Peptides against a protein of PDB entry 6JX3. Designs and how they scored, part 57

Target 1, 85 residues: chain A of PDB entry 6JX3
Amino acid sequence: AEFRLRPEISVAQTDYGMVLLDGRSGEYWQLNDTAALIVQRLLDGHSPADVAQFLTSEYEVERTDAERDIAALVTSLKENGMALP

## One batch from the design tools (peptide; made by RFdiffusion4, then SolubleMPNN)

Design b2_p23_1_s1 (from b2_p23_1, 8 letters changed)
Fold by OpenDDE base, seed 1:
Structure b2_p23_1_s1 (fold): chain B 85 residues (1-85), chain A 23 residues (1-23)
Amino acid sequence: as target 1 above (85 residues)
Amino acid sequence: MVVVESTSGTSAVAPSISRLAPA
C-alpha cells in the first residue's frame, strides 16, 4: 500500500529539520534527520524495501536494522495520526 | 540506527519523532 500523510497534515522545513503539522488541531511533530530522510523517500513513492536498500547502500547500517527502523517509524506515524493506515 | 549527516555533523541515529508544544 502507498504511504501517504493524512490530508490535514502539512510538511514544513525548519532550521531544526522537518516538521509535520496538523492544520486542524495544531499538534506538530519534529522529525530527526533519519526519520525525515525515510519519510521523504516514502512520500516520493519508494517502498519500504526500496528505502531499506537505499539506507544500506548509502550508510553504515545492516539491512535488518534498516527494515526494523522503517517499520517502526511508519507505525509511529500512523498511530500518532500523521499517516493514513 | 543509521549514520546520517546532520546540520551539525555526522551521527549514528535511529529515526525518531518528537511531539512539540507551541511556544
Scores: peptide ipSAE 0.340, ipTM 0.742, DockQ to the pose 0.315
Fold by OpenDDE base, seed 2:
Structure b2_p23_1_s1 (fold): chain B 85 residues (1-85), chain A 23 residues (1-23)
Amino acid sequence: as target 1 above (85 residues)
Amino acid sequence: MVVVESTSGTSAVAPSISRLAPA
């Protein structure tokens, strides 16, 4: 299904990188550059498979590693209340 | 682990998120 952030989540671009802020709770999370790259592409409508292909074509990354890393990130974003299930 | 060019240069880095506390 489509990757989407929860409506209460705001995205901020900072000197430290991408930050996701929950407008209701005030909790926020910083993404490292790799996570930000993945999230940006997912939000643009690319599937996890698309992102994995992108990573393997642009960087020295094995497909299996890319898929695992993307899946783990998506799971974390959902479980921590930033992305919709 | 993904090799990306970051603000600190090129690195092999897995994606991560970090919970932040207000400064």
Scores: peptide ipSAE 0.324, ipTM 0.730, DockQ to the pose 0.306
Fold by OpenDDE base, seed 5:
Structure b2_p23_1_s1 (fold): chain B 85 residues (1-85), chain A 23 residues (1-23)
Amino acid sequence: as target 1 above (85 residues)
Amino acid sequence: MVVVESTSGTSAVAPSISRLAPA
């Protein structure tokens, strides 16, 4: 399934990292650099499997850790109203 | 946990999101 942000969510780049903003409520979330990297690749059309492969190829991370990190992040983004289910 | 190069250097950090509020 395609990863997509909810239509009311916008992306802002700040000196402290990526921020996701709900244009209706004004609530916003700071992403750390790892989360931002994952979200950027998902938004570019890469699958979670693609992102896991990318992380293990480019960085010192185990495949299992990458898969768990991506899954946990996606779950958080959905549960907190930023990504579509 | 992923090793990334940040604005403050290189670190091994799991992804995280933090809810922010106006001061």
Scores: peptide ipSAE 0.333, ipTM 0.739, DockQ to the pose 0.326
Fold by OpenDDE base, seed 4:
Structure b2_p23_1_s1 (fold): chain B 85 residues (1-85), chain A 23 residues (1-23)
Amino acid sequence: as target 1 above (85 residues)
Amino acid sequence: MVVVESTSGTSAVAPSISRLAPA
């Protein structure tokens, strides 16, 4: 339900964008600006539905596209070990 | 696909993540 990063994951803001770092393995992932925006909102406590509404309100994005992209991102973050299931 | 504003201007981009190797 609630989007959360895994305990070993830390967030860093770099000159190249948002980075999620695994403190155990040393692996890290860079998020593009769109992904960073979504993750920031999710971490602030907004639901994926909230984020979809935000995106459609603030940017030229269709609701269906926003929902799909958010879902895909969340799935990717979980599958690649950044977010809790 | 989401249109975002960044330091390089406005872009229409889907969210993505990229695995990076330690330097």
Scores: peptide ipSAE 0.303, ipTM 0.729, DockQ to the pose 0.313

Design b2_p23_1_s2 (from b2_p23_1 with L1M H7T S12A A16S L19R)
Fold by OpenDDE base, seed 4:
Structure b2_p23_1_s2 (fold): chain B 85 residues (1-85), chain A 23 residues (1-23)
Amino acid sequence: as target 1 above (85 residues)
Amino acid sequence: MRVVRSTSGTSAVAPSISRLEPA
């Protein structure tokens, strides 16, 4: 399914990198550089498969590892209330 | 922490998120 942030989530670029803010609860999460890259590409409309291909071209990672990294990140974003199920 | 090498030669960390606490 399409990756989307929950409507109450705002994206901010800060001195500490990409941050996702829940406008209702006030909770916010910092994404490290690679997580931010993945999220940005997903939000731009790239599929997880697209992103995996991108990661294998930008980093010395195996396709399987890239796929797992993306899946794990998406799961975390959903579980922590940032992305829609 | 899993470190990977970019094709440009720099290192990167596997994706992660961290909850931030208010000051």
Scores: peptide ipSAE 0.589, ipTM 0.870, DockQ to the pose 0.312
Fold by OpenDDE base, seed 1:
Structure b2_p23_1_s2 (fold): chain B 85 residues (1-85), chain A 23 residues (1-23)
Amino acid sequence: as target 1 above (85 residues)
Amino acid sequence: MRVVRSTSGTSAVAPSISRLEPA
């Protein structure tokens, strides 16, 4: 399945980092730098596998750890109402 | 909080999200 944000979610770049805002509820979440990087690449159309490869090239992490990090983030984004299931 | 080293030698934190208090 392709990663997509829910239609009510807006993306903002702030002095505090990337923020995802739910225009209906008013809830919003701050992403740290690595989470923002992952989300941006996914939104650009890169697959989780692509992102994992990218992370292993940029950071000293094993491929499996990168994959788990991505999966955990995506799960959190879905469960907290930011990304479509 | 898990810290990871970049190839440039700098440190980064594993991906995380935080719910913020409304403005």
Scores: peptide ipSAE 0.586, ipTM 0.870, DockQ to the pose 0.302
Fold by OpenDDE base, seed 2:
Structure b2_p23_1_s2 (fold): chain B 85 residues (1-85), chain A 23 residues (1-23)
Amino acid sequence: as target 1 above (85 residues)
Amino acid sequence: MRVVRSTSGTSAVAPSISRLEPA
């Protein structure tokens, strides 16, 4: 399953970080740096497994924690209407 | 807020999203 943003979602870079704007509802969400990094890699075509491996190489986190962090983020993005199911 | 240590010696926060006021 490829990670994709919904077509109505626009990505903007702000002084506060990556922002995802829903062009239909007007709602938008700010991603912190780590979330932005994950989303960017997923959008670039890296699998969650790839991203988990990347995170464990960049941060002192266990693989399981990295995987859970990614899964939780993806779930949030889907549930809040930013990512396609 | 969960802090993680970078292998480069810096720190970061675990991934999070925050809803902002509607545009």
Scores: peptide ipSAE 0.589, ipTM 0.873, DockQ to the pose 0.300
Fold by OpenDDE base, seed 3:
Structure b2_p23_1_s2 (fold): chain B 85 residues (1-85), chain A 23 residues (1-23)
Amino acid sequence: as target 1 above (85 residues)
Amino acid sequence: MRVVRSTSGTSAVAPSISRLEPA
């Protein structure tokens, strides 16, 4: 399934990086650089597999580790109310 | 925190998110 943000979530770019804001609750989350990179690519339509391949070309990480990192991030975004199931 | 090294030699951190205090 396609990665999508919940409708109440908006993206803000700050001097400290990407922030996801909940327009209803007022809560927001800061993404570190690699999380922002992953989310940006997913929102651009790249699959998790595409992103994993990209990460293994840019960083000294194994494919399995890249896949786990992406899956963990996506799970966190869903569980914390930022991404749709 | 888990450090990840780029192929160019610079370091980054594995993906993470942090909740900030509500506005």
Scores: peptide ipSAE 0.585, ipTM 0.870, DockQ to the pose 0.302

Design b2_p23_1_s3 (from b2_p23_1, 6 letters changed)
Fold by OpenDDE base, seed 4:
Structure b2_p23_1_s3 (fold): chain B 85 residues (1-85), chain A 23 residues (1-23)
Amino acid sequence: as target 1 above (85 residues)
Amino acid sequence: LRVVASTSGTSAHAPSISRLEPA
């Protein structure tokens, strides 16, 4: 399924890094560099497989670890109200 | 601002998100 942010979520670049802001509740989450990279690529239309391949080269992580990391992040974004299920 | 929730992993390269609130 396509990765999408919830409609009330805005993306901002701040002194605290990439932030996802809920325009209704006012809550926001800071993403670390890896999370920001993953989200940006997913939003650009890259598949999780594309992102995993990219991470293996960018951070020299194992493919299996990259795949797990992406899945875990996506789950977190959904569970914490930022991404659509 | 302070972190009030975090999904940090065990590796530095792993993705993490942190909910922030005013200190």
Scores: peptide ipSAE 0.580, ipTM 0.873, DockQ to the pose 0.792
Fold by OpenDDE base, seed 2:
Structure b2_p23_1_s3 (fold): chain B 85 residues (1-85), chain A 23 residues (1-23)
Amino acid sequence: as target 1 above (85 residues)
Amino acid sequence: LRVVASTSGTSAHAPSISRLEPA
């Protein structure tokens, strides 16, 4: 399924890195560089598999680990109200 | 702002998110 942010979520670039702001609750979530990269690529239409391949090229990370990390991030973003289910 | 909750991945450079609140 397509990765999408919830409509109430805004993206901001801050001194804390990429931040997702929930316009309803006022909550902020800071993404580290890798999380930001993943989100950006997913929003650009890349599949999790594409992103995993990309990560393995950028970091000395096994494909399986990249896939797990991406899945975990996506789950967190959904569970914390940032991404659509 | 301060971090009040965090999630992290499996390794160095793994993705993580941290919920922030005003100090």
Scores: peptide ipSAE 0.587, ipTM 0.878, DockQ to the pose 0.846
Fold by OpenDDE base, seed 3:
Structure b2_p23_1_s3 (fold): chain B 85 residues (1-85), chain A 23 residues (1-23)
Amino acid sequence: as target 1 above (85 residues)
Amino acid sequence: LRVVASTSGTSAHAPSISRLEPA
């Protein structure tokens, strides 16, 4: 399924890095560099499999680890109200 | 701003997110 942010979520580049803002609650979530890269590629239309391949090609990361990390991030984004189910 | 919640992956460079609030 397509990765999408919830309609109340805005993306910003800040002094703290990439941040997702909930416009209703006012809460900020800061992403580390790896999370930001993954989210950016997903929002650009790449699949999780595409992103995993990208990570293994650019970094010394095993495919299985990349897939697990991406899945965990996506789950966190959904559970914490940033991404649509 | 302060970190009030955080999620981390299996390694230091794994993806992570941190919820921020004013200090």
Scores: peptide ipSAE 0.587, ipTM 0.877, DockQ to the pose 0.806
Fold by OpenDDE base, seed 1:
Structure b2_p23_1_s3 (fold): chain B 85 residues (1-85), chain A 23 residues (1-23)
Amino acid sequence: as target 1 above (85 residues)
Amino acid sequence: LRVVASTSGTSAHAPSISRLEPA
């Protein structure tokens, strides 16, 4: 399924890195550099498989590990109210 | 600001997110 942020979520760049802000509640999460990279590519329309390939090409990460890390991040974003199911 | 919740991956530079609140 397509990765999408919830409509109330805004993306901002701050001194704390990439931040996802809920415009209604005021809650926000900072993303580390790897998480930000993954989210940006997913929002640009790349598939998780595309992102996994990218990570293995750019970083010292095994394909299986990249896939698991991406899946875990997406799950976290959904469970914490930032991404649509 | 302070971290009130966080998730992290299994490796040093794995993706992670941290929820922040004003101190």
Scores: peptide ipSAE 0.580, ipTM 0.874, DockQ to the pose 0.840

Design b2_p23_1_s4 (from b2_p23_1, 7 letters changed)
Fold by OpenDDE base, seed 3:
Structure b2_p23_1_s4 (fold): chain B 85 residues (1-85), chain A 23 residues (1-23)
Amino acid sequence: as target 1 above (85 residues)
Amino acid sequence: MRVVASTSGTSAHAPSISRLEPA
């Protein structure tokens, strides 16, 4: 399924990195560099499999670890109200 | 701003997110 942010979520690039803002609650979530990279590629239309391949090509990361990390991030974004189910 | 919640992956460079609130 397509990765999408919830309609109330805005993306901001800050001095501290990528931040997701919930316009209704006012909550901010800061992403580390790896999370920001993954989210950017997903929003650009790449699949989780595409992103996993990208990570293994650019970094010393095993494919299985990349897939697990991406899945965990996506789950966190959904559970914490940033991404649509 | 202060961190009030965080999620982390299995390694130091794994993806993570941190919820912030004003200090």
Scores: peptide ipSAE 0.558, ipTM 0.864, DockQ to the pose 0.822
Fold by OpenDDE base, seed 4:
Structure b2_p23_1_s4 (fold): chain B 85 residues (1-85), chain A 23 residues (1-23)
Amino acid sequence: as target 1 above (85 residues)
Amino acid sequence: MRVVASTSGTSAHAPSISRLEPA
């Protein structure tokens, strides 16, 4: 399924890094560099497989770990109200 | 700002998100 942010979520670059802001509640989450990279690539239309491959080169992470990391992040974004299920 | 929730893992390269509130 396509990765998408919830419609009320805005992306901002701040002094606290990349932030996802809920325009209705005012709550926001800071993303670390890896999370920001993953989200940006997913939003650009790259598949999780594409992102996993990218992470293996960018961070010298094992492919299996990259795949788990992406899945875990996507789950977190959904559970914390930022991404659509 | 203050972190009030975080999904940080044990590896530095792992993705994490942190919910912030004004300090």
Scores: peptide ipSAE 0.552, ipTM 0.861, DockQ to the pose 0.767
Fold by OpenDDE base, seed 1:
Structure b2_p23_1_s4 (fold): chain B 85 residues (1-85), chain A 23 residues (1-23)
Amino acid sequence: as target 1 above (85 residues)
Amino acid sequence: MRVVASTSGTSAHAPSISRLEPA
């Protein structure tokens, strides 16, 4: 399924790195560099498989581990109200 | 700002997110 942020979520760059801000509640989460990279690529239309390949090129991580990390991040973003199911 | 919740992976460069609140 297509990865999308909830409509109330804004992306911002701050002193705390990339943040996802809920414009209604004011809650926000900072993303580390890897999480930001994954989110940016998914929002640009790359598949999780594309992102996994990219991560294996940037970091010392196995493909299977990259895929699991991406899946875990996406799950966290959905469960914490930032991404649509 | 303070971290009130976070998730992280198990590898050195694994993705992580942290919910922040003003102090």
Scores: peptide ipSAE 0.553, ipTM 0.861, DockQ to the pose 0.835
Fold by OpenDDE base, seed 2:
Structure b2_p23_1_s4 (fold): chain B 85 residues (1-85), chain A 23 residues (1-23)
Amino acid sequence: as target 1 above (85 residues)
Amino acid sequence: MRVVASTSGTSAHAPSISRLEPA
């Protein structure tokens, strides 16, 4: 399924890095560099598999670990109300 | 701002998110 942010979520670049702001609740979530990279690529239409391959090229990370990390991030973003289910 | 919750992945350079609250 397509990765999408919820409509109430805004993206901001801050001193804390990439931040997702929930316009309804006022909650902020800071993403580290890797999380930001993943989100950006997913929003650009890359599949999780594409992103996993990308991560393995950027970091000394096994494909399986990259896939798990991406899945965990996506789950967190959905569960915390940032991404659409 | 302060971090009030965090998630992390499996390794160095793994993705993480941290919920912030104003100080």
Scores: peptide ipSAE 0.559, ipTM 0.865, DockQ to the pose 0.843

Design b2_p23_2_s3 (from b2_p23_2 with K6R E13A N15D E17A S23A)
Fold by OpenDDE base, seed 2:
Structure b2_p23_2_s3 (fold): chain B 85 residues (1-85), chain A 23 residues (1-23)
Amino acid sequence: as target 1 above (85 residues)
Amino acid sequence: KRPYVRPSITRLAPDPAVEAALA
């Protein structure tokens, strides 16, 4: 399924990196550079498999580790109310 | 290839500068 942020989530590029704010709850989260990269690519329409391939091509990471990290991030974003299920 | 840092998210304490950037 398509990765999407919840409609109440705002995105900003700040000195803290990418930050996601829930406009209803007021909660917000900082993404590190890797998380921001993954989210940006997913929002651009790349699949998790595409992102894993990108990570392994550009960074010192194994495919299995990249896939696990992407899945864990997506799960966290959904569980913390930032991404749609 | 460049060094890999695992993705992470961190809940932020209230910060007016960040909130203003998101407004």
Scores: peptide ipSAE 0.627, ipTM 0.896, DockQ to the pose 0.923
Fold by OpenDDE base, seed 3:
Structure b2_p23_2_s3 (fold): chain B 85 residues (1-85), chain A 23 residues (1-23)
Amino acid sequence: as target 1 above (85 residues)
Amino acid sequence: KRPYVRPSITRLAPDPAVEAALA
């Protein structure tokens, strides 16, 4: 399924990285560079498999590790109310 | 290829400057 942020989530770029703010609760989260890269590509319409391929081509990471890390991030974003199920 | 850092998210304490920028 398509990766999407919840409608109440706003995105900001800061000197310390990407920040996601929940306009309803006021909670916000900072993403490190890798997380921001993954989220940006998913929002652009790339699949998790596409993102894993991109990571393994650009970074010193094995495919299985990239896939695991992407899945864990997506789960965290959903569980913490930033991404739609 | 570049060194790999695993993705992470961190909940932040309230920051008026960030909140104002997103208002």
Scores: peptide ipSAE 0.630, ipTM 0.897, DockQ to the pose 0.843
Fold by OpenDDE base, seed 5:
Structure b2_p23_2_s3 (fold): chain B 85 residues (1-85), chain A 23 residues (1-23)
Amino acid sequence: as target 1 above (85 residues)
Amino acid sequence: KRPYVRPSITRLAPDPAVEAALA
């Protein structure tokens, strides 16, 4: 399934980095640079596998670790109400 | 290749400047 943010979530680039705001609850979350990169690529239509390949090509990370980190981030975004299941 | 930092998300305390940027 396509990675999608929930409709109430807004995205902004701030001095703190990428921030996601829930317009209904007022809660918001800062993403570090790696998380922001992953989210941006997923929203652009890249698959988790595409993102893992990109990370291993650009960064000092093994494929297995990249895959686990992407999966964990996606799970966190879903569980914290930012991404659709 | 660049040094790798694991992805993280952090819940933020209310910040009017950030909230305004998202309006």
Scores: peptide ipSAE 0.630, ipTM 0.897, DockQ to the pose 0.912
Fold by OpenDDE base, seed 4:
Structure b2_p23_2_s3 (fold): chain B 85 residues (1-85), chain A 23 residues (1-23)
Amino acid sequence: as target 1 above (85 residues)
Amino acid sequence: KRPYVRPSITRLAPDPAVEAALA
């Protein structure tokens, strides 16, 4: 399934890092560097499995931990109305 | 390999600088 942001979500790069704005609710969400990296790669068309492989190759993280973290982030983004289901 | 920090999202209070960046 393709990862996409909802149409009402805007993306900006700020001094705080990557920020997502929900144009309907007015809520702002800051992503830390890891979350931003994951989102950017998913938006570029990489699968969660691709991203997990990338993380384990670049960072001190085990595959299972990377997979769990990616899944949790995606779930959070969907549940908080930032990503399409 | 680089140190790993778990991904996180944080809801922000309204911030004029953020709003300006998104305008």
Scores: peptide ipSAE 0.629, ipTM 0.896, DockQ to the pose 0.921

Design b2_p23_2_s4 (from b2_p23_2, 7 letters changed)
Fold by OpenDDE base, seed 2:
Structure b2_p23_2_s4 (fold): chain B 85 residues (1-85), chain A 23 residues (1-23)
Amino acid sequence: as target 1 above (85 residues)
Amino acid sequence: KKPYVRPRITRLAPDPAVEAALA
């Protein structure tokens, strides 16, 4: 399924890194560099598997750990109202 | 390969600088 942000979510590149703002709730969320990288690739249409492959190619991380981290991030983004189900 | 940092999201208190960037 396609990864998408909810329409009320605004994205900004700030001195704090990537920040997401929920225009309805007023909540702000900062993404660290890894989270921002994952989100950017997912929004570009890459699958979680694609992203995991990218991470293991570029970083000192095992495939299983990358997959788990991506899944946990996606779940968190959905549960906190930033990504569509 | 580069050192790996696990992805994190952090809830922020309202910050005028961030708000301005998102406006």
Scores: peptide ipSAE 0.630, ipTM 0.896, DockQ to the pose 0.932
Fold by OpenDDE base, seed 1:
Structure b2_p23_2_s4 (fold): chain B 85 residues (1-85), chain A 23 residues (1-23)
Amino acid sequence: as target 1 above (85 residues)
Amino acid sequence: KKPYVRPRITRLAPDPAVEAALA
């Protein structure tokens, strides 16, 4: 299904990289460059499979590792209240 | 190909500069 951020999440590009603010809890979250790249592509409508293909084409990473890391990131974003289930 | 760094998220303490960027 479509990857979306929760409506209470605000996004900023900062010197820390991509930062997310949960407007309800007041929590701040920083994404490193790889996480930000994955999130941006998912928000643009690419599937996790599309993102894995992109990562393996651009970076020194194997497909299985890319898929694992994308899945783990998506899970973390959902569990920590940043992304919709 | 570029070096790969695993994706990471980190919880931060409130930061006035970040808050200003989100305003």
Scores: peptide ipSAE 0.633, ipTM 0.897, DockQ to the pose 0.913
Fold by OpenDDE base, seed 3:
Structure b2_p23_2_s4 (fold): chain B 85 residues (1-85), chain A 23 residues (1-23)
Amino acid sequence: as target 1 above (85 residues)
Amino acid sequence: KKPYVRPRITRLAPDPAVEAALA
């Protein structure tokens, strides 16, 4: 399944990083650089496996750790109402 | 390869400047 943000979520780039705002509740969340990179690649249509491969090629991280971190981030984004299930 | 930092999301207190930028 394709990773997508919920329709009510807006994206902004700020000096402090990527921010996601829920237009209905008014809540918003800041993403650090790694989280923003993962989200951007997923939104571009890359699979979690693609993103894990990218992370291990560019950063000092093991494949297993990258996969775990991506999965945990996706889960958090869904559970906190930013991404569609 | 670059140093790796684990992904993090942080809930922020309402900020009128951010609200205006996203509106």
Scores: peptide ipSAE 0.633, ipTM 0.898, DockQ to the pose 0.847
Fold by OpenDDE base, seed 4:
Structure b2_p23_2_s4 (fold): chain B 85 residues (1-85), chain A 23 residues (1-23)
Amino acid sequence: as target 1 above (85 residues)
Amino acid sequence: KKPYVRPRITRLAPDPAVEAALA
């Protein structure tokens, strides 16, 4: 399924890195560089599998670990109200 | 290949600088 942010979420680049704002709750969420990279690629239409391949090609990470970390991030973004189910 | 850091999200307290960047 397509990865999408919830309509109330805004994206900004700050001194803290990529930040997501929940316009309803007023919460701000900072993404570290890896999380931001994953989100950006997912929003560009890449699948989690595509992103895992990208990570293993660029970083010192095994495929299984990359897949786990991507899945955990996506789950967290959905459960914390940033991404659509 | 570059060192790998696991993805992380962190809830931030309201920050005027962040709010300004989003406005």
Scores: peptide ipSAE 0.631, ipTM 0.897, DockQ to the pose 0.927

